# Peptides against a protein of PDB entry 3ZN8: the designs that were tried, part 14

Target 1, 125 residues: chain A of PDB entry 3ZN8
Amino acid sequence: LEEYDKIQKKMEDVMEGKGKLTLRDVYAQIIALRKMGPLSKVLQHIPGLGIMLPTPSEDQLKIGEEKIRRWLAALNSMTYKELENPNIIDKSRMRRIAEGSGLEVEEVRELLEWYNNMNRLLKMV

## One batch from the design tools (peptide; aimed at target 1 M118)

Design b2_p14_6_s2 (made by RFdiffusion4, then SolubleMPNN; from b2_p14_6, 11 letters changed)
Fold by OpenDDE base, seed 4:
Order: structure tokens, then C-alpha cells, then sequence
Structure b2_p14_6_s2 (fold): chain B 125 residues (1-125), chain A 14 residues (1-14)
């Protein structure tokens, strides 16, 4: 809970224009969520989610769990400099991260695209 | 607020 609250505060600060969301923050968040249990249990703890999003099927939850596992592998293959400044990740770095994590380059690109979209959305709020 | 962030995570994971 303490780690989760620190990440929430960081995200609130970013929404207020204070600081920047990094992949280190994303990594810490994923780990904090994983401590709550599988994705199914995490989603059950989100009030109003069932109103805003369709309840995922068991197969969708399995796909989501595997995607989280893959993203963690990618994050574990990044340098500290890359985690703090993901914008430095060029094609050569993406390939290295993919090879080190056993992922396709496209999966690493998807993570970075997600991060960029998330960081943009947080700044618009 | 915890809900919104996890919602965003879910939206990109699906």
C-alpha cells in the first residue's frame, strides 16, 4: 500500500505539472499492483470499473497477465538512463531490449507508445 | 483516482 500511494502521489504531481512520469514509475506501479494479486483481483478492487469497462473474460485476463509479464521483462532489460528518460530509446536500444527480454521489437515499441500516450494524457488532465 | 490509472492500464492491455 505504501509503494502504491507513493506512485499515486507521483502521478498527481505529474498531473499538476510537477515532474515527469518515467518508466521507473511505471515499473514500480506494476510491481505494486502485482502485490495485490493477479489482474482479476486488482480489477475487482477498482470501484466503478464495471460501469466504465466491460468485465474481462478469463481469456482476456490471461492475455493481460502475459502482457504485464512481457512488459516487466522489457523494463528489467532497460538501463537506469532509459527508465528515467525513455525518449533516448532508439531503434538500436529497442532491439537490445527486445533481445534481452525475449520479446519482439514491436512489443517493446508498444510499451513505449503506451508510455508516451499515458504521459500525454496525464499532462492534459 | 486509483481507479482511473488502473482503467488506463486496462484500456492499453486489452
Amino acid sequence: as target 1 above (125 residues)
Amino acid sequence: RRSELLRLLYEFLR
Scores: peptide ipSAE 0.107, ipTM 0.667, DockQ to the pose 0.397
OpenDDE base, seeds 1, 2, 3, 5: peptide ipSAE 0.102, 0.097, 0.098, 0.100; ipTM 0.669, 0.664, 0.664, 0.665

Design b2_p14_6_s3 (made by RFdiffusion4, then SolubleMPNN; from b2_p14_6, 10 letters changed)
Fold by OpenDDE base, seed 2:
Structure b2_p14_6_s3 (fold): chain B 125 residues (1-125), chain A 14 residues (1-14)
Amino acid sequence: as target 1 above (125 residues)
Amino acid sequence: RKAELLRLLYEFLR
């Protein structure tokens, strides 16, 4: 709970133009969510989600859990400097992260693309 | 606001 509230405050600060969402924040958020249990349990704790989004199938939940596990492996293979400043991650760094995490370079690229999209969206709100 | 990062994670995982 306490880690989750810190991340929420940081997201609010970023929405107010104070600071930047980092992959360290993403990592801390994923860990906070994982403490709530499997993705299925996490989704059940989101009020109004079942009204705004279709209930995911069991197969979609399994795919989501696998993707979270892969992203955690990638994040664990990043340096502190990369987690704080993801824009320094070049092709050489992506390859090292992929090799260290047992992922394809494309999966690391997908995580970085998601992060960049997320950080753009938070600045528009 | 609690739902937004989770929603964005969810929307990307879909």
Scores: peptide ipSAE 0.107, ipTM 0.659, DockQ to the pose 0.381
OpenDDE base, seeds 1, 3, 4, 5: peptide ipSAE 0.104, 0.097, 0.106, 0.106; ipTM 0.661, 0.652, 0.659, 0.659; seed 1 fails the geometry check

Design b2_p14_6_s4 (made by RFdiffusion4, then SolubleMPNN; from b2_p14_6, 11 letters changed)
Fold by OpenDDE base, seed 5:
Structure b2_p14_6_s4 (fold): chain B 125 residues (1-125), chain A 14 residues (1-14)
Amino acid sequence: as target 1 above (125 residues)
Amino acid sequence: RKSELLRLLYEFLR
């Protein structure tokens, strides 16, 4: 709960232009949420999500669980410096992370693209 | 505030 609250506060600070969300924060958030159980149970703990987003099918939940597992593998293969500043991750670093995590380079790129898009969206709100 | 991170995570995983 304490780590979750710290991440929420950091997100609020980013939305107010007072900070930056990092992949370290993303990692901590994922780990904190995994304590609540499978993705289906995690989604049930998000107030108002079911009003804004359709309930995922069982197959979509399985795909989501596998994606989370893969992202955790990628994050576990990053250096502290990369987690704090993902913008330093070049092609060589992406390849190393992919090899270390057993992922395709494209899957590592997808995580980084998501992170960049999320930071853009948070700054627009 | 809703966990925007979790919402965005869900939207990406969907």
Scores: peptide ipSAE 0.110, ipTM 0.665, DockQ to the pose 0.381
OpenDDE base, seeds 1, 2, 3, 4: peptide ipSAE 0.102, 0.101, 0.107, 0.107; ipTM 0.663, 0.660, 0.663, 0.664

Design b2_p14_7 (made by RFdiffusion4)
Pose (drawn by RFdiffusion4):
Structure b2_p14_7 (pose): chain A 106 residues (1, 21-125), chain P 14 residues (1-14)
Amino acid sequence: LLTLRDVYAQIIALRKMGPLSKVLQHIPGLGIMLPTPSEDQLKIGEEKIRRWLAALNSMTYKELENPNIIDKSRMRRIAEGSGLEVEEVRELLEWYNNMNRLLKMV
Amino acid sequence: RAVLTALIASKLLE
């Protein structure tokens, strides 16, 4: 049930219920339909879950703040340690910056 | 907080 501390405390809670659906707990707005979140149980069927929660905990509690400092020598680092590929790391690293970015405009 | 939750949740839906 400044941002990095929040990301962990949040994502960690995003597994002990599902992947839960509390996405509709702090949104007074309305939804769209039900035949859409059905593709959420598909990823649950596999013995695994997601690649993001992999290399996510395979990083220092400071490397997630400014993933910009990460180079070609640091991408392959959290790649082989997590079992993901260099490409599967980029999509993860280029996202840590987005959260810390779009949040500024909030 | 809510926006950060929405961003994370939306990305996990991908």

Design b2_p14_7_s1 (made by RFdiffusion4, then SolubleMPNN; from b2_p14_7, 8 letters changed)
Fold by OpenDDE base, seed 1:
Structure b2_p14_7_s1 (fold): chain B 125 residues (1-125), chain A 14 residues (1-14)
Amino acid sequence: as target 1 above (125 residues)
Amino acid sequence: RSALLQLIADYLRS
């Protein structure tokens, strides 16, 4: 609960332009969500999601859970410096992260691209 | 409550 509040405050600061979203923040958020249970339960705890998004199919939930597991593996393979400053992740670091996490380099790239897009979106909301 | 959570959920569902 304490960590969740800390994450919320961080997100609010980012949305107000007082900071930036890092992969450490993403990691912390995912871990906090995992404490609520599987993805199906997580989605139930997101206010307004049931109204804004159709209920995901069982297959979609499985795909989502797998994506979370794979991205967590990638995040767990990053250094603290990389988590705080994802922009320093070059081709060599990306390859190391991929090998350490059992992912393809393209999957790591996808995570980083997603992060960059999300960081931009948070600043606009 | 969390815009980040909604964005994550939306991405994972797409």
Scores: peptide ipSAE 0.079, ipTM 0.625, DockQ to the pose 0.405
OpenDDE base, seeds 2, 3, 4, 5: peptide ipSAE 0.027, 0.019, 0.069, 0.028; ipTM 0.535, 0.537, 0.620, 0.541; seed 4 fails the geometry check

Design b2_p14_7_s2 (made by RFdiffusion4, then SolubleMPNN; from b2_p14_7, 9 letters changed)
Fold by OpenDDE base, seed 4:
Structure b2_p14_7_s2 (fold): chain B 125 residues (1-125), chain A 14 residues (1-14)
Amino acid sequence: as target 1 above (125 residues)
Amino acid sequence: RTELLRLLAEHLRK
C-alpha cells in the first residue's frame, strides 16, 4: 500500500507538470501489484474497472499474465539509465533489450509505446 | 490509487 501511494503521488505530480514518470516507476508499480496475486485478483482491486471493462475470460487473463511477465523481462533487461530516461532507448538499445530478455523487438517497442502514450495522457490532465 | 494499473489493464485488454 505504501508503494501504491508513492506511485499515485508521482502520477499526480506528473499531471501537475512536476517531474516525469519513468519506467522505474512503472516497474515498481507492476512489482507492487504482483504482490496482490494473479492478474485476476489484481483487477478486482481496481475501483471502477468492473464498470468500465467487461470481466475478462480465463484465456484473456492468461494472455494478460504472460504479457506482464514479458514486460517485466524487458524491464529487467534495461539499464538504470534507460529506466530513468526511457527516451534514450534507440533502435540499438531496443534490440539489445529484446535479445537480453528473449523477446521480439516489437514487444519491447509496444512497451515503450504504451509508456509514451501514458505520459502523454498524464500531461493532458 | 490505481490509475497506472487501470491504464495497464486497459492496454492488456486491447
Scores: peptide ipSAE 0.107, ipTM 0.637, DockQ to the pose 0.437
OpenDDE base, seeds 1, 2, 3, 5: peptide ipSAE 0.017, 0.017, 0.023, 0.082; ipTM 0.487, 0.472, 0.448, 0.596; seeds 1, 2 fail the geometry check

Design b2_p14_7_s3 (made by RFdiffusion4, then SolubleMPNN; from b2_p14_7, 8 letters changed)
Fold by OpenDDE base, seed 3:
Structure b2_p14_7_s3 (fold): chain B 125 residues (1-125), chain A 14 residues (1-14)
Amino acid sequence: as target 1 above (125 residues)
Amino acid sequence: RSALLQLIAEELRK
């Protein structure tokens, strides 16, 4: 939970244009959230989410948990430099990460796109 | 509120 708070502060800094959220931060946040229990429990800690989104089915939760595991595998296969600056991840690095994590290259690309979208979102808030 | 969690929720919604 302490790590989660640090990441929240980092996110605030990004929203204020004072920094950049990295994949290291993402990794730390995922780990911190996992300590809160299964995804179903984690989602309960987001006020208003139940109003904005329909309650996920059991199957959707399982898919979400699997996605988290897969992303963690990808993150664990990245170098420190890549985690700190994902923009350096080219096709060669992406392929290496995919192979090291047992993922498809497209899945690694999805993670990076998600990361970029998250940064964009934070800057818009 | 965590943007990460929100984005995870979006993925689950799809």
Scores: peptide ipSAE 0.084, ipTM 0.629, DockQ to the pose 0.360
OpenDDE base, seeds 1, 2, 4, 5: peptide ipSAE 0.078, 0.083, 0.080, 0.066; ipTM 0.618, 0.628, 0.622, 0.601

Design b2_p14_7_s4 (made by RFdiffusion4, then SolubleMPNN; from b2_p14_7, 8 letters changed)
Fold by OpenDDE base, seed 5:
Structure b2_p14_7_s4 (fold): chain B 125 residues (1-125), chain A 14 residues (1-14)
Amino acid sequence: as target 1 above (125 residues)
Amino acid sequence: SAALLQLIADELRK
């Protein structure tokens, strides 16, 4: 819980333009949240989510949890420099990460694209 | 709140 609170505070600072979101931050947040239990349980602890967003089916939750596990494998295959500065990840690095994590290169690209989109969104808020 | 989870949830609903 203490670690979770620290991560949340850091995320708030990033959203306020006081910091930069890295993949290390993403990794830490995912791990902290998973300690609360399965994805369904974690989502229940997000205030307002159940009101603003439709409740996902149990099958969707399972698919989402598997995707998160795959992304964690990719993150675990990255170097600290890559996690801190994902923009340095070129095709060669991406292939290495994919091979190390047992993922397709396209799955690694998807993670990086998601990260970039999230950063763009945070800058607009 | 965890902005990351909100983004993940949004993606799962697409």
Scores: peptide ipSAE 0.099, ipTM 0.647, DockQ to the pose 0.368
OpenDDE base, seeds 1, 2, 3, 4: peptide ipSAE 0.099, 0.082, 0.051, 0.102; ipTM 0.649, 0.648, 0.562, 0.661; seeds 3, 4 fail the geometry check

Design b2_p14_8 (made by RFdiffusion4)
Pose (drawn by RFdiffusion4):
Structure b2_p14_8 (pose): chain A 106 residues (1, 21-125), chain P 14 residues (1-14)
Amino acid sequence: LLTLRDVYAQIIALRKMGPLSKVLQHIPGLGIMLPTPSEDQLKIGEEKIRRWLAALNSMTYKELENPNIIDKSRMRRIAEGSGLEVEEVRELLEWYNNMNRLLKMV
Amino acid sequence: AKLAALTTLIATKL
């Protein structure tokens, strides 16, 4: 049930219920339909879950703040350690910056 | 609002 500390405390809670659906707990707004979140149980069927939660905990508690410092020598680093590929790491690293970015405009 | 935004961003990405 400044940002990095929140991201962990939050993603950790996003597994001990599902992948849960509490996305509709702090949104006074309305939804769309039910035949859409059905594709959530599909990723649950596999013995695994997601590649993001992989290389995510395979990083220092400071490398997640400014993933910009990460080079070609640091991407392959958390790649083989997590079992993901260099490409699967880019999509993850280029996202840590987005959260710390779009949040500023909030 | 910031926490709600983070929840939305993380949930959308997942």

Design b2_p14_8_s1 (made by RFdiffusion4, then SolubleMPNN; from b2_p14_8, 10 letters changed)
Fold by OpenDDE base, seed 4:
Structure b2_p14_8_s1 (fold): chain B 125 residues (1-125), chain A 14 residues (1-14)
Amino acid sequence: as target 1 above (125 residues)
Amino acid sequence: KRREALLRLLSEYL
């Protein structure tokens, strides 16, 4: 709960133009979500929301968990400078991260694209 | 190739 509240506050601060979302913040969020269990299970405990949200199949949960594990491997293969400033990650850095994490370069690119899209969205609010 | 990969790794960790 405390870790989740810190992440929410960080997102609020970024929406207010205070600070920036980093891949370190993303890492913390992923870890917090994994500790809470699948967000679908959390949402199922909210009265009335469990009827409105399709319960992901067990297979969809496994696929999502695998994707998260792969992203964590990528994040664990990044330097502190890269985690704090993901925009410095060029093609050479992406290849190193991919090789170090056992991922395809495209999977590292997908993570960075997701981050960039999220960071743009938070700056537009 | 292996030495260059190590040097690149080191240069990126510095």
Scores: peptide ipSAE 0.122, ipTM 0.651, DockQ to the pose 0.019
OpenDDE base, seeds 1, 2, 3, 5: peptide ipSAE 0.106, 0.111, 0.112, 0.109; ipTM 0.627, 0.634, 0.638, 0.633

Design b2_p14_8_s2 (made by RFdiffusion4, then SolubleMPNN; from b2_p14_8, 9 letters changed)
Fold by OpenDDE base, seed 2:
Structure b2_p14_8_s2 (fold): chain B 125 residues (1-125), chain A 14 residues (1-14)
Amino acid sequence: as target 1 above (125 residues)
Amino acid sequence: DKRRALLRLLSEHL
């Protein structure tokens, strides 16, 4: 819970124009969400919340978990400078990260695109 | 080729 509250506060700070979301923040968020995995299942058992939250199929959960594992492999293959400033990740760096993580270059591109879209969204609020 | 790859990795890690 404390890790989640720190991440939420960081997102609030970014929405207030205090700093930027980094891939280090994304990494921390993924780890916190994985630790809370049982809690998301508990929320599905609350009467009335199960109507509002689309229950992903077990297969969709497995696909999502595999995608998260692949993104963690990419993040673990990044330098500290890349995690703090993802905008420096060029085609050369992206290829290195892909080779180091055992991923396709496209999967690293998808992670960076997701990050860029999230960072744009947080600046519009 | 291996030397160029290593120098690239080092330059990207610094």
Scores: peptide ipSAE 0.160, ipTM 0.698, DockQ to the pose 0.018
OpenDDE base, seeds 1, 3, 4, 5: peptide ipSAE 0.152, 0.150, 0.160, 0.160; ipTM 0.693, 0.693, 0.703, 0.700

Design b2_p14_8_s3 (made by RFdiffusion4, then SolubleMPNN; from b2_p14_8, 10 letters changed)
Fold by OpenDDE base, seed 5:
Structure b2_p14_8_s3 (fold): chain B 125 residues (1-125), chain A 14 residues (1-14)
Amino acid sequence: as target 1 above (125 residues)
Amino acid sequence: SRRTALLQLLSDFL
């Protein structure tokens, strides 16, 4: 609970232009959410999300949980410097991360693209 | 809310 509140406060600070969302923050958020139970239970505890999102099927939840597991493997294969500043991840670093996590390079690229899109959106809100 | 928008974005990409 305390870890979740720290991450929420950091996300608010980023949205106010007082900081930058890092992959370390993303990692900490994923771990905090997983401590609450399966993704289905996590999504149900988010006020207003259950009204705006269709209730995912059990198969969609399993796909989402596998994607989170794969992204955690990638994040666990990153250095502290890469987690704090993902913009330093070049093609060589991306390949190393993929090999270390048992992922395709394209999956690591997808995670980085998602992070870049998220960080862009947080600055627009 | 800003929180709901962020969570919706997370859910769209997961």
Scores: peptide ipSAE 0.129, ipTM 0.701, DockQ to the pose 0.401
OpenDDE base, seeds 1, 2, 3, 4: peptide ipSAE 0.110, 0.140, 0.124, 0.122; ipTM 0.694, 0.701, 0.697, 0.705; seed 2 fails the geometry check

Design b2_p14_8_s4 (made by RFdiffusion4, then SolubleMPNN; from b2_p14_8, 9 letters changed)
Fold by OpenDDE base, seed 5:
Structure b2_p14_8_s4 (fold): chain B 125 residues (1-125), chain A 14 residues (1-14)
Amino acid sequence: as target 1 above (125 residues)
Amino acid sequence: SKRQALLQLLSSFL
């Protein structure tokens, strides 16, 4: 609970323009949410998400759980410097991360593209 | 709200 509240407050500070969202922040948020249990339980504890998203099917929850697991493997294969500044991740680093996580390079690219899109959207809010 | 926008972005993980 305390760790989750600290991460939420940091996310609020980033949303207020007081900081930059890093992949370390993303990692910490995913871990904090996963401590609440399976994705199905996590989604139930996120206020407003159940109103904004259609209730996912059990199969969609399994796909989402697997995607989160794969992205965590990628994040666990990153250096501290890469987590704090993802913009340094070149093709060589991306390949190393993919190899270290047992993922395709395309999956690591998808994570980085997602992060970049999220960070752009957070600047517009 | 900023919180809803963050939750919507996090939901795009799914």
Scores: peptide ipSAE 0.158, ipTM 0.710, DockQ to the pose 0.435
OpenDDE base, seeds 1, 2, 3, 4: peptide ipSAE 0.020, 0.155, 0.133, 0.142; ipTM 0.575, 0.710, 0.687, 0.699

## One batch from the design tools (peptide; aimed at target 1 W71 W114 M118)

Design b2_p15_1 (made by RFdiffusion4; failed a check: the pose's geometry)
Pose (drawn by RFdiffusion4):
Structure b2_p15_1 (pose): chain A 106 residues (1, 21-125), chain P 15 residues (1-15)
Amino acid sequence: LLTLRDVYAQIIALRKMGPLSKVLQHIPGLGIMLPTPSEDQLKIGEEKIRRWLAALNSMTYKELENPNIIDKSRMRRIAEGSGLEVEEVRELLEWYNNMNRLLKMV
Amino acid sequence: EENFKKEILNRLLSE
């Protein structure tokens, strides 16, 4: 059931219920439909789950704050350690900056 | 993947 600490304490809670659907717990707004979140059980069918939660815990509790310091020598690092590819790491690293960015404008 | 990014982001924004 400043940001990095929150990201972990949140993503960790996003597994012990599903992938849960509490996305509609702090949103007074309304939804769209039900035949859409049906593609959520598809990723559950596989023995695995997602590539993001992989290389996510394969990083230091400070490397997630400023993923900009990460180079070609650091991407392959958390790649082979997590089993993902260099390309699957970029989409993850270029996202840690987005959360710390779009949050500023909140 | 993009939908999951949006869900996490929306939860952060809503806080």

Design b2_p15_1_s1 (made by RFdiffusion4, then SolubleMPNN; from b2_p15_1, 9 letters changed)
Fold by OpenDDE base, seed 2:
Structure b2_p15_1_s1 (fold): chain B 125 residues (1-125), chain A 15 residues (1-15)
Amino acid sequence: as target 1 above (125 residues)
Amino acid sequence: DEEFRKRLLQLLVSR
């Protein structure tokens, strides 16, 4: 609970442009979301999401849930230094993470690309 | 928190 509150505060600071989103922050937020249940339930608890986003199909929710599961495996295979500073993840580190998580290197690359895009979007707000 | 969750979900579902 205390770690959750620290992460929430850090996320607020990041959203205010006072910080940088890390993969540790992403990991913590994914865990927080998963505590709310499947993505279908999480989406139901977000007011206005159904107004701003088309309600994803059941199949899209299943794909999203599986993607999150795979990304958690990758995140669990990262070192603390990599989670805090994802930019240090070179091809060798990416391969190690993929092997440790049972993912393809391309899936790890996709996670890192997603993170970079997310972190850019959060800095623009 | 809610805005992050919203953006996270948006990026996950939009792919």
Scores: peptide ipSAE 0.046, ipTM 0.593, DockQ to the pose 0.108
OpenDDE base, seeds 1, 3, 4, 5: peptide ipSAE 0.043, 0.044, 0.061, 0.044; ipTM 0.588, 0.592, 0.609, 0.590; seeds 3, 4 fail the geometry check

Design b2_p15_1_s2 (made by RFdiffusion4, then SolubleMPNN; from b2_p15_1, 11 letters changed)
Fold by OpenDDE base, seed 3:
Structure b2_p15_1_s2 (fold): chain B 125 residues (1-125), chain A 15 residues (1-15)
Amino acid sequence: as target 1 above (125 residues)
Amino acid sequence: DERFRERLLQLLQAR
């Protein structure tokens, strides 16, 4: 719970322009979500989600959980400097991260693209 | 709070 509140505060700070979202923050978010239990239980505790979104099939939840597990492997293969400053991750670093995590370079690129898109969206608010 | 978790989960599920 305390880790979750820190993550929320960091997200608010980033939305207010008082901070920068890093991959370390993404890592902390994923770990906090996993500590709350399976994604199905996390979704059940989100008011309004069951009204606004079709309940994901059990198979879609498994796919999402596997994707999160792969992203954690990539994040665990990053250096502290890369986690704090993802913009330094060039093609050579992406390849090293992919090889170290057992992922395709494209999966690492997808994580970085997601991060970049999220960070752009948060800066537009 | 909830909208962020929802959006993160949607982005993870949308592929």
Scores: peptide ipSAE 0.023, ipTM 0.570, DockQ to the pose 0.103
OpenDDE base, seeds 1, 2, 4, 5: peptide ipSAE 0.020, 0.020, 0.020, 0.022; ipTM 0.465, 0.451, 0.501, 0.448

Design b2_p15_1_s3 (made by RFdiffusion4, then SolubleMPNN; from b2_p15_1, 11 letters changed)
Fold by OpenDDE base, seed 4:
Structure b2_p15_1_s3 (fold): chain B 125 residues (1-125), chain A 15 residues (1-15)
Amino acid sequence: as target 1 above (125 residues)
Amino acid sequence: DKRFQQRLLQLLLAR
């Protein structure tokens, strides 16, 4: 519980433009989300999410669960240096992460693209 | 405020 609260507070600070979002922070948030159970249960525990998102189909939930699994595999295949500074992930590192996680390079690229987009949005605040 | 988790969930479920 105390670790969860620290992770949430850090994300609030990051969302307020206080500090740097890293892939370590993303990893911690995915783990915190997974502790709530499968996506179907998570959606029930987050008030207002059902207002902001159309109710996902069972297939959308399965795709989302698989994407979480894939992103965790990618994150687990990253070095500490890569998690703290994702911008150092070149084509060679991306291929190594893909191979180590059993993913396509495109799936690792999708995670990094999302991170970069999120980090750009947070820097504009 | 779970805005980051909401945004992460939006991405995971948007496809």
Scores: peptide ipSAE 0.378, ipTM 0.854, DockQ to the pose 0.101
OpenDDE base, seeds 1, 2, 3, 5: peptide ipSAE 0.226, 0.197, 0.260, 0.214; ipTM 0.779, 0.759, 0.799, 0.772

Design b2_p15_1_s4 (made by RFdiffusion4, then SolubleMPNN; from b2_p15_1, 10 letters changed)
Fold by OpenDDE base, seed 3:
Structure b2_p15_1_s4 (fold): chain B 125 residues (1-125), chain A 15 residues (1-15)
Amino acid sequence: as target 1 above (125 residues)
Amino acid sequence: DKEFQQRILQLLISR
C-alpha cells in the first residue's frame, strides 16, 4: 500500500508537471490495477471510462489481460536503471528485454513509444 | 479517478 501511495503521488506530481514519469511508475500502476482484479472489475471502478468506451467485449478484455501480462513481462526484464531512465534503452537493450520477456522487439518498442508519448503529453500540462 | 490508469486501460482495450 505504501509503495502505491508513493507512486500515485509521483504520478500526480508528473501530471502537474512537477516530476518525470518513469517505467517504474508505469510498472507500479499496472500492479495496482492488477490488485483491483480482472479488467472487467477495474473498468467498473474508473469513472467516465464506461461512458467514453463502449463496454468491452469478453474478447477485448482477454486481449487487454494478455497485453498487461506482456507489458509486465517486459518491465520485469528491465534493469532498475532502465526502469528509472528509459531513454537509455537502445536497440541492444530493447532486444535483450524482448528476449528475456519472450516478446517481439516490436512489442517492447510499442511500450517505449507509448511511454515517450505519455511523457510528451504530461510535459505539455 | 486516475487519468493515467484510464490511459493505460484505454490502450489495453483499444488493441
Scores: peptide ipSAE 0.202, ipTM 0.764, DockQ to the pose 0.103
OpenDDE base, seeds 1, 2, 4, 5: peptide ipSAE 0.210, 0.191, 0.197, 0.151; ipTM 0.778, 0.753, 0.769, 0.712; seed 1 fails the geometry check

Design b2_p15_2 (made by RFdiffusion4)
Pose (drawn by RFdiffusion4):
Structure b2_p15_2 (pose): chain A 106 residues (1, 21-125), chain P 15 residues (1-15)
Amino acid sequence: LLTLRDVYAQIIALRKMGPLSKVLQHIPGLGIMLPTPSEDQLKIGEEKIRRWLAALNSMTYKELENPNIIDKSRMRRIAEGSGLEVEEVRELLEWYNNMNRLLKMV
Amino acid sequence: AKRAALAALLAAALA
């Protein structure tokens, strides 16, 4: 049930119920339909879950704040340690900056 | 608002 601390405390809660659906707990707005979140149980069917939660905990509690400092020597680092590829790391690293970015405009 | 934004971003990225 400044940002990095929150990301962990939140993603960690995003597994002990599902992947849960509490996405509709702090949104007074309305939804769209039900035949759409059905593709959420698909990823659950596999023995695994998601690549992101992998290399996510495979980083220092400070490397997530400014993933910009990460180079070609640092991408392959959390790649082989998590079992993901260099490509699967980029999509993850280029996102830590987005959260800390779009949040500023909030 | 910040919590809600983070929740939305995380939910959208994880979906």

Design b2_p15_2_s1 (made by RFdiffusion4, then SolubleMPNN; from b2_p15_2, 10 letters changed)
Fold by OpenDDE base, seed 2:
Structure b2_p15_2_s1 (fold): chain B 125 residues (1-125), chain A 15 residues (1-15)
Amino acid sequence: as target 1 above (125 residues)
Amino acid sequence: SREQALLKLLSEFLS
């Protein structure tokens, strides 16, 4: 759980304006979560999930698992510089990442959009 | 916790 503690501290720094959450941080967090098992097991560790989100169906869980695998493929295809500063990822880089990961460019864009939204949210919380 | 917040955000995206 050492990895989780590091990520938590990083998030706190972001909230205090002392840094930003990077895709490297996201990558580390996903890897740490994957050690808990499948998505269904991960979701069980989220307090209050039943109140905030509807219980996913088995099919939805499978879709989620596939999405995680695809995102990991994208992250594995990024350079360290890109992981640390995703803002440098332009169309050329995005296309390279997509080709290297076997994804569509739109899927890489989804990941980046999610990341940007998450960063904005963390600064508000 | 911040970790839980990240998990919630991830879950919301995947749901």
Scores: peptide ipSAE 0.097, ipTM 0.668, DockQ to the pose 0.439
OpenDDE base, seeds 1, 3, 4, 5: peptide ipSAE 0.071, 0.089, 0.075, 0.094; ipTM 0.637, 0.661, 0.641, 0.666; seeds 3, 5 fail the geometry check

